# Peptides against a protein of PDB entry 2MBZ, part 26

Target 1, 143 residues: chain A of PDB entry 2MBZ
Amino acid sequence: GINLTPEEKFEVFGDFDPDQYEEEVRERWGNTDAYRQSKEKTASYTKEDWQRIQDEADELTRRFVALMDAGEPADSEGAMDAAEDHRQGIARNHYDCGYEMHTCLGEMYVSDERFTRNIDAAKPGLAAYMRDAILANAVRHTP

## One batch from the design tools (peptide; made by RFdiffusion4, then SolubleMPNN)

Design b1_p12_1_s4 (from b1_p12_1, 8 letters changed)
Fold by OpenDDE base, seed 1:
Structure b1_p12_1_s4 (fold): chain B 143 residues (1-143), chain A 12 residues (1-12)
Amino acid sequence: as target 1 above (143 residues)
Amino acid sequence: MNITLGLSTLLF
């Protein structure tokens, strides 16, 4: 699991406990390269590393919300750039995330109620907006 | 749960 004390976990993740999903993640993805890469990378992560990851995620969330509030379509350059930054963030922090994988993740955001609820906590419809932006970004990079 | 953390936790 995450190599942080309970106090550190709370400071970084709040009420969210990532360890409660460890078994499900292992059951679903334990034999994938992505899982292995993620476990290898995160094994050395400090509190500061996890905090940086959270900060990046929060910034991205704010960015997408701002785009939605401005009425920018999900296939706008701004939205696609945000999606690209999201993909690259996953690649830096966890595992190699190609456009196909990213698109699959986007679909999961709207098909898994847990993700939808958690993402839409920032703004209703954000998960769907991100999915659409991710798809558009993938399309522009795979002509 | 933010987006990136959610992905790392629930998907990988």
Scores: peptide ipSAE 0.094, ipTM 0.769, DockQ to the pose 0.499; fails the geometry check
Fold by OpenDDE base, seed 3:
Structure b1_p12_1_s4 (fold): chain B 143 residues (1-143), chain A 12 residues (1-12)
Amino acid sequence: as target 1 above (143 residues)
Amino acid sequence: MNITLGLSTLLF
């Protein structure tokens, strides 16, 4: 679990309760390297660390929304660069994230309603836009 | 929820 008080969890995550998904995550991924890496890395995270991660995610969200508002295609250089930064952020904060893994995550954004709803709260269609940008970024880095 | 929290908590 996340090593924060109930008050700190509310301050960082608001109405979203990450603890309600712990059992499902363990059952689905508990024997994977990604799960092991994530648990090992986040075990020492402070409130300050989690807040930084939230801030990075919010900044990336604003960047994608700005690209959409400007009419930039999801396979534009700007959108693909944002997707690359997203991939690298996962690698720094949680687990090794190659392009194949990243593509799988992008597909989950549009196939799991829980992710779609939460992402599209910023802008309708954002989850699909991110998925397309992730795919394009993976393609350009595959010889 | 932000996308990073979703990845760490809902997927892995």
Scores: peptide ipSAE 0.076, ipTM 0.759, DockQ to the pose 0.453; fails the geometry check
Fold by OpenDDE base, seed 4:
Structure b1_p12_1_s4 (fold): chain B 143 residues (1-143), chain A 12 residues (1-12)
Amino acid sequence: as target 1 above (143 residues)
Amino acid sequence: MNITLGLSTLLF
């Protein structure tokens, strides 16, 4: 799990406890390369590293919300670029994330109500918007 | 204080 004290975890993640999902994640993905890579990378992460990751996530969330508020389609260049940055962020911080994997993640955001609820806390419909942007970005990068 | 994308990534 996250190698932080309970106090540090609260400072970084707030009321959300990612450790409550550790067993389920292990059961579902424990035998994948993505899981292994994530465990290897995050094992050395400090509080500052996790805070940076959360800051990046918050910034990207604000960016998607701004696009939605502006009426930009999910397949606009702006939305697709935001999706690309999301993909690259996953690749840097957690595991190799190709376009196929990213598309699968996007679909999970709308098919698993827990993800949908958490994402849409920022703005109703954000999960669906992200899914569509992720798909569009994958399509434009797939010959 | 909503950690949306970061949390979704952590959950795979």
Scores: peptide ipSAE 0.083, ipTM 0.759, DockQ to the pose 0.465; fails the geometry check
Fold by OpenDDE base, seed 2:
Structure b1_p12_1_s4 (fold): chain B 143 residues (1-143), chain A 12 residues (1-12)
Amino acid sequence: as target 1 above (143 residues)
Amino acid sequence: MNITLGLSTLLF
């Protein structure tokens, strides 16, 4: 789990408790390289690291919402660039994330209602928009 | 709840 004090966890995550999913994540993904990499990376994370990750996520959300509000297609350069930044952020903070992995994650965002509800809290349809942008970005980088 | 937190937790 996240190695923060209860107070630090509250400061960064508020009422959300990421540890409630720890066992499920371990059961589903515990034997994957991605899980191992994520556990190794995050083991050293400070409160400031987690806050940075939160800030990056918020920024990305704002970018996608702005693109949607502007009517930009999910396969626009702006949307694909945001998807690329999302992929790179996962790679830096959690685990190696190639384009195939990224497209799988995008599909999960629309197929797992827990992700969909969380993402669409910012704007209805955001999860689907992200999935489409992720796919488009993968296509343009896989000629 | 932040999207990244939820995504990170549910992913790995």
Scores: peptide ipSAE 0.095, ipTM 0.769, DockQ to the pose 0.457; fails the geometry check

Design b1_p12_2_s1 (from b1_p12_2, 8 letters changed)
Fold by OpenDDE base, seed 1:
Structure b1_p12_2_s1 (fold): chain B 143 residues (1-143), chain A 12 residues (1-12)
Amino acid sequence: as target 1 above (143 residues)
Amino acid sequence: MNITLGLATLIL
């Protein structure tokens, strides 16, 4: 779980408590390499680490929203670059995230209403836009 | 899977 005090958790994540999903995550992914890698990496994370991760996520969210507001297609260079940064962020902070994995995550963003709701809190349709950008980015990096 | 995107740090 997140090795922070309740106060620190609130400072970083606000009303969202990632630990409330720990059991479900373990049940679904507990036997995967991704889960193992994530547990190993995050075990040493400080409040500052989590804050950095949150800041990076917020910046990425703003980028996608700005692209949507500008009417840029999800398969635009800008949107695909944002998707690539998202993939790399996952890889640095949590677990190895190839393009196939990233595509699967994108599909989950639109198929699991909990993800959709949380993502679309920033802007309606953001989850779908991200999914499409993730797909496009994966395609351009696949021979 | 841990997906971090703003308020969507949904780790599923």
Scores: peptide ipSAE 0.080, ipTM 0.767, DockQ to the pose 0.243; fails the geometry check
Fold by OpenDDE base, seed 3:
Structure b1_p12_2_s1 (fold): chain B 143 residues (1-143), chain A 12 residues (1-12)
Amino acid sequence: as target 1 above (143 residues)
Amino acid sequence: MNITLGLATLIL
């Protein structure tokens, strides 16, 4: 799991408790390369590393919300670029994330209520918008 | 898998 004190976890994640999902994650993904890579990368992460990751995610969220507020479609250049940055962020911080993997994650955002609830806290419909942008970005990068 | 998106951080 995340090797932070309870106080540090609260400072970074607030009321969200990532530890409650540890068993489910291991059961579902424990035998995948993505899981192995994530465990290897995050094993050395400090509080500052996790805070950086949260800050990057918050910035990306603001970009998507701004695009939605401006009426930009999810397959606009701006939305697809934000989706690409999201994919690359996952690759840097957690595990290799190709376009197929990214589209699977996008579908999870709308099919798993836990993700939908957390994402849509920023703006209703954001999870669906992100999923659509992720799909569009994958399509434009497919030969 | 670990997915971080602001306060939408989730490990699944």
Scores: peptide ipSAE 0.074, ipTM 0.758, DockQ to the pose 0.235; fails the geometry check
Fold by OpenDDE base, seed 2:
Structure b1_p12_2_s1 (fold): chain B 143 residues (1-143), chain A 12 residues (1-12)
Amino acid sequence: as target 1 above (143 residues)
Amino acid sequence: MNITLGLATLIL
């Protein structure tokens, strides 16, 4: 699990308890390379590391919301660039994330209501917008 | 899997 005190976890994640999903994650993904890589990387993360990850996520959220508010299509250069930065962020912080993996994640954002509800808390339709941007970005990088 | 987007962090 995440090596933070309960107080630190609250400071970083608020009301979200990542440990609540630990068993499900292990059951579904425990045999994947992504799971192993994530566990290995995050084992050394400090509170500051987790906070940085949250800050990066917040920035990306604001960026996507701004694109949506501006009426930019999900396959615009701006949206695809944001999707690329998201992919690279996953790769740095958690596990190797190729374009196929990223596309699968995007699909999960709209197919798993837990992700959809959580993401769309920032703006209705954000999960779908991200999925479409992720797909467009993958297409342009895998001709 | 760790998926984070702002306050929307889920590990699945």
Scores: peptide ipSAE 0.073, ipTM 0.758, DockQ to the pose 0.234; fails the geometry check
Fold by OpenDDE base, seed 5:
Parts: sequence; structure tokens; C-alpha cells
Structure b1_p12_2_s1 (fold): chain B 143 residues (1-143), chain A 12 residues (1-12)
Amino acid sequence: as target 1 above (143 residues)
Amino acid sequence: MNITLGLATLIL
């Protein structure tokens, strides 16, 4: 689904190949609105678009890691703001992402070992920290 | 290059 040459894919994603999960994603989520929206949005994405998405993700990763290193709780304003930016990034780049959807994603980050391993590559416990921040952010926006 | 949070979210 990603319209990049093999060389461009390597430049943007490195050793991680998102296309290896295409069949599983289609099988699990192919009939959802999120899948349809993502497919429609990303169909026009260029290498520069994908690179921007990666840069945004890297920046967010560094931000969460810095919060963890500083000992900031996952329910701190800083962590919740980072979670909000994450939610908005998903909405902008992929599909509508309300707080309920976001909390479901957070739970998936700690429930699926593949997600946990990939996220924690930046820092052990990052997936759990993100899940907690996502939940806290959802709570503060749902009085 | 390590996987990013964005890519992790993409593969649901």
C-alpha cells in the first residue's frame, strides 16, 4: 500500500518493513472505518510525507523518553500533553482518533508483545508509560 | 533505525 521504491522505503523506515503486516492488518481491521480512512489518506502520500510522519514520531518518542528520564509521572501535564499530541497526530495522518480509540490503542501497546518490543526499543517501559499517559489524558478530557 | 511510535500505531 505504500507507494515508495524499495530504496525510498529503506531510507524512511530502515530495517522495519510495515508492508509485512499488511495481510494481518487487512484481516483484523479491513472492515473498519479506521482502515478505510487510513488507506484513503495514505494513498497520496509521498516519500516526504512518510518522512515527516517518521520525524514526528521520533520527536514524540524523544519527548516521552525525556519525561521518563526526568521522573515525571505518566499523569503529569507534560506526559498527558505528549499523549494528546500523539492522538492528534494519528487523527491528522491516518484516521479519526477519539479518546476511546486512543485508550484502546494504548492497551494494545502493552498487550501485544510485538508493539511492546518495538516501542520499548527506545526505552524499556515506554509502552506502559505511553498507555498510562494516554489513559490519563483521556480522563482529563472526559469530565 | 528503530521502529517509531507512528509505525507501531499504523500496524494496529
Scores: peptide ipSAE 0.084, ipTM 0.765, DockQ to the pose 0.407

Design b1_p12_2_s2 (from b1_p12_2, 7 letters changed)
Fold by OpenDDE base, seed 3:
Structure b1_p12_2_s2 (fold): chain B 143 residues (1-143), chain A 12 residues (1-12)
Amino acid sequence: as target 1 above (143 residues)
Amino acid sequence: MNISLGLSVLLL
């Protein structure tokens, strides 16, 4: 799990408890390369590293919300660029994330109510907008 | 419960 003190975890994640999902994640993905890579990378992460990851996620959320508020379609250059940045962020922080993997994540955002509820807390429909942008970005990078 | 987009990677 995340090697932070209870106090540090609260400071970074607030009321969210990432350890609550550790068993489920291991059961579903424990035998994948993505899981292995993520465990290897995050094993050395400090409180500051996790805070950076949270800040990056918040910035990306604000970008998507701004695009939606401006009426930009999910397949606009701006939305697809935000989706690409999301993919690259996963690659830097956790595991190699190709376009196929990224589209699977997008589908999870709308099919798993836990993700949908948390994402849409920023703006109703954000999870669906992100999924559509992720798909569009994958298409434009497919020969 | 509020999960960030970064934490969503953990819940694959």
Scores: peptide ipSAE 0.083, ipTM 0.760, DockQ to the pose 0.413; fails the geometry check
Fold by OpenDDE base, seed 5:
Structure b1_p12_2_s2 (fold): chain B 143 residues (1-143), chain A 12 residues (1-12)
Amino acid sequence: as target 1 above (143 residues)
Amino acid sequence: MNISLGLSVLLL
């Protein structure tokens, strides 16, 4: 799990506890390379590392919301660039994330209601917008 | 508090 005190976890994640999903994640993905890479990388993460990850996620969320509010299509350069930054963030912080993996994640965001509900808390339809941007970004990088 | 996009990746 995450090596933080209960107080540190609250400061970083608030009311969301990622450890509540540990058993499910292990059951579904425990034998994958992605799981092993993530476990190895995050084992050394400090409170400051986790806070940085949260800050990056919040910034990306605001960026996507701003694009939606401006009426920019999900296949606009702005939206695709945001999707690319999302992919690179996953690769940097968790596990190798190619375009195929990224598109699978995008589909999960709209297929699993838990993801959809949590993402759309920032703005209704955000999960679908992200999925579309992720797909468009993958397409432009796979001629 | 909403789940972050980064943390959501852990659930694959």
Scores: peptide ipSAE 0.083, ipTM 0.763, DockQ to the pose 0.418
Fold by OpenDDE base, seed 1:
Formats: C-alpha cells, structure tokens, sequence
Structure b1_p12_2_s2 (fold): chain B 143 residues (1-143), chain A 12 residues (1-12)
C-alpha cells in the first residue's frame, strides 16, 4: 500500500484513499509484471514523491481540458503529445507502459464507470477524449 | 486536486 501516514495521505490525495482499492488491484493484476514493478517502485516513495505524481497528473488533466475547450481534436498533435506524456509518466513512476498497455488503459477509462466518473469530474467527456488521444498517439508510434 | 490520472495508475 501507500507508505504514508493518514495525515500525509490526506494531504496528498484528499478524500480519496487509494488503499481502498488495493484488494481489487491485487485480484485483477497481482500476477502481472506491472503490479510487481509498481509495488517495487512505490515502496520507497515519500510524501514528496506522491505529491509530485499528483501534481503531474493535475497538470496533464489541465492540458487535456484546455485542449478540449479550445476545440482541438483528440488526434491533434497537442492531444497526442499529452497522451504520450501520460504514458511516459506511468512508465517513470509505476511500471513499463507500452502503447498497447496504454491503449488498454484508455479503453478502461470509458468502460469502467468508476474511472469515467472520476476522470469526467474535471470535464464531461474527458475520459473519452483521453482514450481517443491515447489511441491516436499509439497509432502514430506504430509502424 | 484531480486524482483521475493517479487513479488510473493505481488501478493499473
């Protein structure tokens, strides 16, 4: 789980408790390399590390929202670059995230209502926009 | 704070 005190968790994640999903994550992905890598990397993370991760996520969310508000297509260079940054962020912080994995994540964002609801809290349709940008980014990087 | 992207990573 997240190696933070309850106070630190609240400071970083607010009302969201990531540890409440630990059992489900283990059940779904516990035997995968991604899970192992994530557990190994995050085991040493400090409050500052988690805060940085959240800050990066917030920044990326703002970028996607701004692109949507500007009417930029999800397959625009700007949207695909944001998707690429998302993929790279996952790779740096948690587990190796290739384009296939990233595409699967994008599909989960629109197929799992929990993800959709949480993502669309920033802007309705954001999950679908991100999914489309992720797909487009994967396509442009696939020969 | 928007945890949407963080949530996606946490749930793999």
Amino acid sequence: as target 1 above (143 residues)
Amino acid sequence: MNISLGLSVLLL
Scores: peptide ipSAE 0.085, ipTM 0.764, DockQ to the pose 0.527
Fold by OpenDDE base, seed 4:
Structure b1_p12_2_s2 (fold): chain B 143 residues (1-143), chain A 12 residues (1-12)
Amino acid sequence: as target 1 above (143 residues)
Amino acid sequence: MNISLGLSVLLL
């Protein structure tokens, strides 16, 4: 799992406990390349690494919220660029994330109520907005 | 505020 002390985990993740999902994640995805890559990459992550990942996620969330507040459509250049940065962040920090994989993740954000509630805590409809932006970004990058 | 958006990647 995440090689941090309980105190470090609290400092980085706050009230969210990623360890509570470890068994489910392994059951669902344990035989995938994505799972393997993520375990390999994150095995060496320090507290500072995890904090950076959280900071990147926070920045991305703020960008999407700002786009929504500005009334920018999910297929706007700004929204698609934010989706692209999300995809690249996943690829950099966790596992290879092609456009098809990214669209699957986006669909999960709206189809799994746990994800939807967690994401929409920042702003109602954010999960759907992200899904749509992810799809639009994938379309513009594929024939 | 730490948002689950980044953490969602961990959960695949």
Scores: peptide ipSAE 0.086, ipTM 0.766, DockQ to the pose 0.470

Design b1_p12_2_s3 (from b1_p12_2, 7 letters changed)
Fold by OpenDDE base, seed 5:
Structure b1_p12_2_s3 (fold): chain B 143 residues (1-143), chain A 12 residues (1-12)
Amino acid sequence: as target 1 above (143 residues)
Amino acid sequence: MNISLGLATLLL
C-alpha cells in the first residue's frame, strides 16, 4: 500500500482513499506485469512523490478541459500531445505503458461508470474526450 | 470523490 500517515494521505488525496480499492485491484490485475511494476515503483514513494503525481494529473486535467472549452477536436495536435504526456506520465510513475495499453485505459475510462463519473467531475464528457485523444495519439504513432 | 487521472491509473 501507500506508505503515508493518515494525515499525509489526507493532505495529498483529500477524501479519496486509494487503499479502499486495493482488494479489487489485486483481484482484477494482481497477476499482471503492470501491477507488479507499480507496486515495486511506488513502494519507495514519499509524500512529495505522491503530491507531484497529483499535481501532474491536475495539470493534465486542466489542459484537457481548456482544449474542450476552446472547441479543439480530440484528434487535434494539442489533444494528442496531452494524451501522449498522459501515457508518458504513467510510464514514469507506475508501469510500462505502450499505445495498446493506453488505448485499453482510455476505453476503461468510458466503460467503467466509476471512472467516468470521477473524470467528468471536472467537465462533462471529459472521459470520452480523453479516450478519443488517446486513440488518436496511438494512431498517429502507429505506422 | 475526485480520483485524479494518476490514481485512476492505479485502479485499472
Scores: peptide ipSAE 0.108, ipTM 0.784, DockQ to the pose 0.428; fails the geometry check
Fold by OpenDDE base, seed 3:
Structure b1_p12_2_s3 (fold): chain B 143 residues (1-143), chain A 12 residues (1-12)
Amino acid sequence: as target 1 above (143 residues)
Amino acid sequence: MNISLGLATLLL
């Protein structure tokens, strides 16, 4: 799992402990390349690395919410750019994330109710908005 | 809320 002390985990993730999901994640995704890459890459992460990842995710969430509040469609340049940054962030921090993989993740965000609820905590409909932006971004990069 | 939390990228 995440190589942090309980104190460090609390400092970074608060009441959310990713290790609580380790068994389910292994059951669901343990045989995928993404799982293997993520385990290998994150094994060396420090508290500061995890904090940076959290900060990046929070910033991206705020960015999508701002786009929605501004009435920008999910296939706008701004929304597609945010989707691209999301894809690149996954690639940097976790596993290789091409446009097809990203599209699959987007579909998961709206098909798995747990993801939908967690994402939509920031703004109702955010998961669907992200999915649509991810699709649009994939299309524009696959002419 | 975090959408890319390590293994939570696979399951939040």
Scores: peptide ipSAE 0.090, ipTM 0.775, DockQ to the pose 0.384
Fold by OpenDDE base, seed 2:
Structure b1_p12_2_s3 (fold): chain B 143 residues (1-143), chain A 12 residues (1-12)
Amino acid sequence: as target 1 above (143 residues)
Amino acid sequence: MNISLGLATLLL
């Protein structure tokens, strides 16, 4: 799992404990390249690395919320750019994330209630908005 | 909770 002390984990993730899902993740995805890549990359992550990842996620969340509040459609350039940054962030920090993978993640955000509740905590409908933006971004980058 | 919190990247 994440090689942080309980205190460090609390500082970075608050009440959320990602290690609670380790077994489920391994059972579902343990034989995938994405899982292997993520485990290999994150094994060396420091508290500062995890904090950076959280900060990036928070920034992206605020960005999407701002787009929604402004009434920008999910297939706007602004929303698609935010989706692209999300994809690139996953690729940089966790595992290779092509557009097909990204669209699958987007669909998971709306089909798995755990993700939906977590994401929509920032704004109701955010998960659906992200899914739509992710799909639109994938379409525009697929010849 | 944010997008990348353990669920988003761990559950793939």
Scores: peptide ipSAE 0.094, ipTM 0.777, DockQ to the pose 0.503
Fold by OpenDDE base, seed 1:
Structure b1_p12_2_s3 (fold): chain B 143 residues (1-143), chain A 12 residues (1-12)
Amino acid sequence: as target 1 above (143 residues)
Amino acid sequence: MNISLGLATLLL
């Protein structure tokens, strides 16, 4: 799991305890390459690493929200670029994330109510917007 | 449950 003290975990993740989902994640994905890569990579992560990941995610969230507020379509260059940054962030921090994998993640964001609710906490409809942007980005990179 | 995009990745 995440090798941080309870205090460090709270500082980085707040009220969310990712360890509470460790068993479910293992049950769902434990036999995948993505899971293995993530476990191996994150095993050495420090508090600063996790904080950086959270900061990057927050910045990305703000970008998507700003695009939505501006009325930019999910298949705009700006939205697709944000989706690409999301994909690259996953690849850099966790596991190899191709466009097919990314689209699967996007679909999960709208099909799993827990993800939808959490993502839409920033703005209603954000999960769907991200899914659409992820799909559009995948399409433009897979002609 | 209130997770960021970063934490969403943890949950795959």
Scores: peptide ipSAE 0.121, ipTM 0.790, DockQ to the pose 0.403

Design b1_p12_2_s4 (from b1_p12_2, 8 letters changed)
Fold by OpenDDE base, seed 4:
Structure b1_p12_2_s4 (fold): chain B 143 residues (1-143), chain A 12 residues (1-12)
Amino acid sequence: as target 1 above (143 residues)
Amino acid sequence: MNISLGLATLVL
């Protein structure tokens, strides 16, 4: 999978081990274009590339949390813009991510308890907030 | 805070 040493993986991902999900991901998505694109694109990623991706993810997390703390609704311009940046980040770093795909991902965040727990570690309800923002952003871009 | 959004993309 990720071509980093165990030490590099720890430095970038910390306690999260993406390798533990590799077999399940392959079983569920191995025949999709998204899986193929992700494998091809990330095959050349360096430690610095993965660090950048994680930094972007952390920034988006902080941004969503700040929106929630400010009481901004998930269909606010701010929340929808954050969702759009999330979508674009996926497209840039992993695989083509249209609005329908993005809404499917958002739904997974609230329907798969593993995702919910991991996301809500930053703030309770964050997964649901993201799902709602993702949906709102998709709607405004597909009138 | 680590990879709450990133992990979702990593594991499709």
Scores: peptide ipSAE 0.078, ipTM 0.763, DockQ to the pose 0.490; fails the geometry check
Fold by OpenDDE base, seed 5:
Structure b1_p12_2_s4 (fold): chain B 143 residues (1-143), chain A 12 residues (1-12)
Amino acid sequence: as target 1 above (143 residues)
Amino acid sequence: MNISLGLATLVL
């Protein structure tokens, strides 16, 4: 799992414990390239690395919320750019994430109630907005 | 602290 002390985990993730889902993740995706790549990359991560990842995610969340509050459509340039940054962040930090994979992740955000609940904690409808932005971004980058 | 989008993508 994540190689941090309990105190460090609390400082970075607060009340959310990613290790709580380790068994389910292994059962669902343990035989995928994405899983193996993520395990290999994160094995060397420090507290500072995890904090950076958390900060990046929080920043993207704020960007999407601001776009929604401004009434910008999910296929706006701003929303698609935020989706692209999200895709690139996954690629840098976890596993190779092409547009097809990203679209699949977006669909999971709205089809799995746990994802929807966790994402929408920032703003109701955020998961659906992200899914739509991810799809729009994929479309503009594919022939 | 809210769950990060990155962590949600990784974990669920």
Scores: peptide ipSAE 0.078, ipTM 0.763, DockQ to the pose 0.415
Fold by OpenDDE base, seed 1:
Structure b1_p12_2_s4 (fold): chain B 143 residues (1-143), chain A 12 residues (1-12)
Amino acid sequence: as target 1 above (143 residues)
Amino acid sequence: MNISLGLATLVL
């Protein structure tokens, strides 16, 4: 799991406890390469590493929200670039994330109500917007 | 916090 003290976890994640999902994640994906890569990478992460990851996520969230507020389509260059940054962030921090994997994640964001609720906390409809941007970005990179 | 953006382990 995340090798932080309870206090450090609270400082980085607030009331969200990522460890509460560890069992489910292991049950669903424990035998995948992605899971193995993620466990290996994150095993050495410090509080500062997790904070950086959180900051990157927050920045990306703000970008998507700003695009939505501006009325930019999910298949706009700006939205697709944000989706690409999301994919690359996953690749750097957790596991190899190709465009097919990314589109699967996007679909999960709208099909699993827990993800939808978590994402849409920033703005209603954000999960669907991200899914559409992820799909559009995948299409432009795999013609 | 957005677990799908920051904690990809949960979104595998």
Scores: peptide ipSAE 0.073, ipTM 0.762, DockQ to the pose 0.551
Fold by OpenDDE base, seed 3:
Structure b1_p12_2_s4 (fold): chain B 143 residues (1-143), chain A 12 residues (1-12)
Amino acid sequence: as target 1 above (143 residues)
Amino acid sequence: MNISLGLATLVL
């Protein structure tokens, strides 16, 4: 799992406990290259590394919320660029994330209520908006 | 999204 003390985990993730999903993740994805890459990359991560990753996620959330508040469609340049930054962030920190993988993640955000609830805590409908932006970004980068 | 990103990175 994540190599942090219980205190450090609380400081970074708050009430969210990533350990409660460890068995499910291993059962569903334990034999994939993405899982292996993530374990290899994150094995050396410090508290500061995890905090940086969370801060990057918060910045992207604020960007998407601002786009929604401005009435920008999910297939706008701004929304697609935010989706691209999200994809690249996953690639840097965790595992190779192509456009097909990213599209699958977007669908998970709206089909798994755990993701939907956590994302929509920032703004109702944000998960669906992100999914649509992810799809649009994937389309513009495919022939 | 910070916690949701945590979910995404773990759950795939």
Scores: peptide ipSAE 0.079, ipTM 0.769, DockQ to the pose 0.532

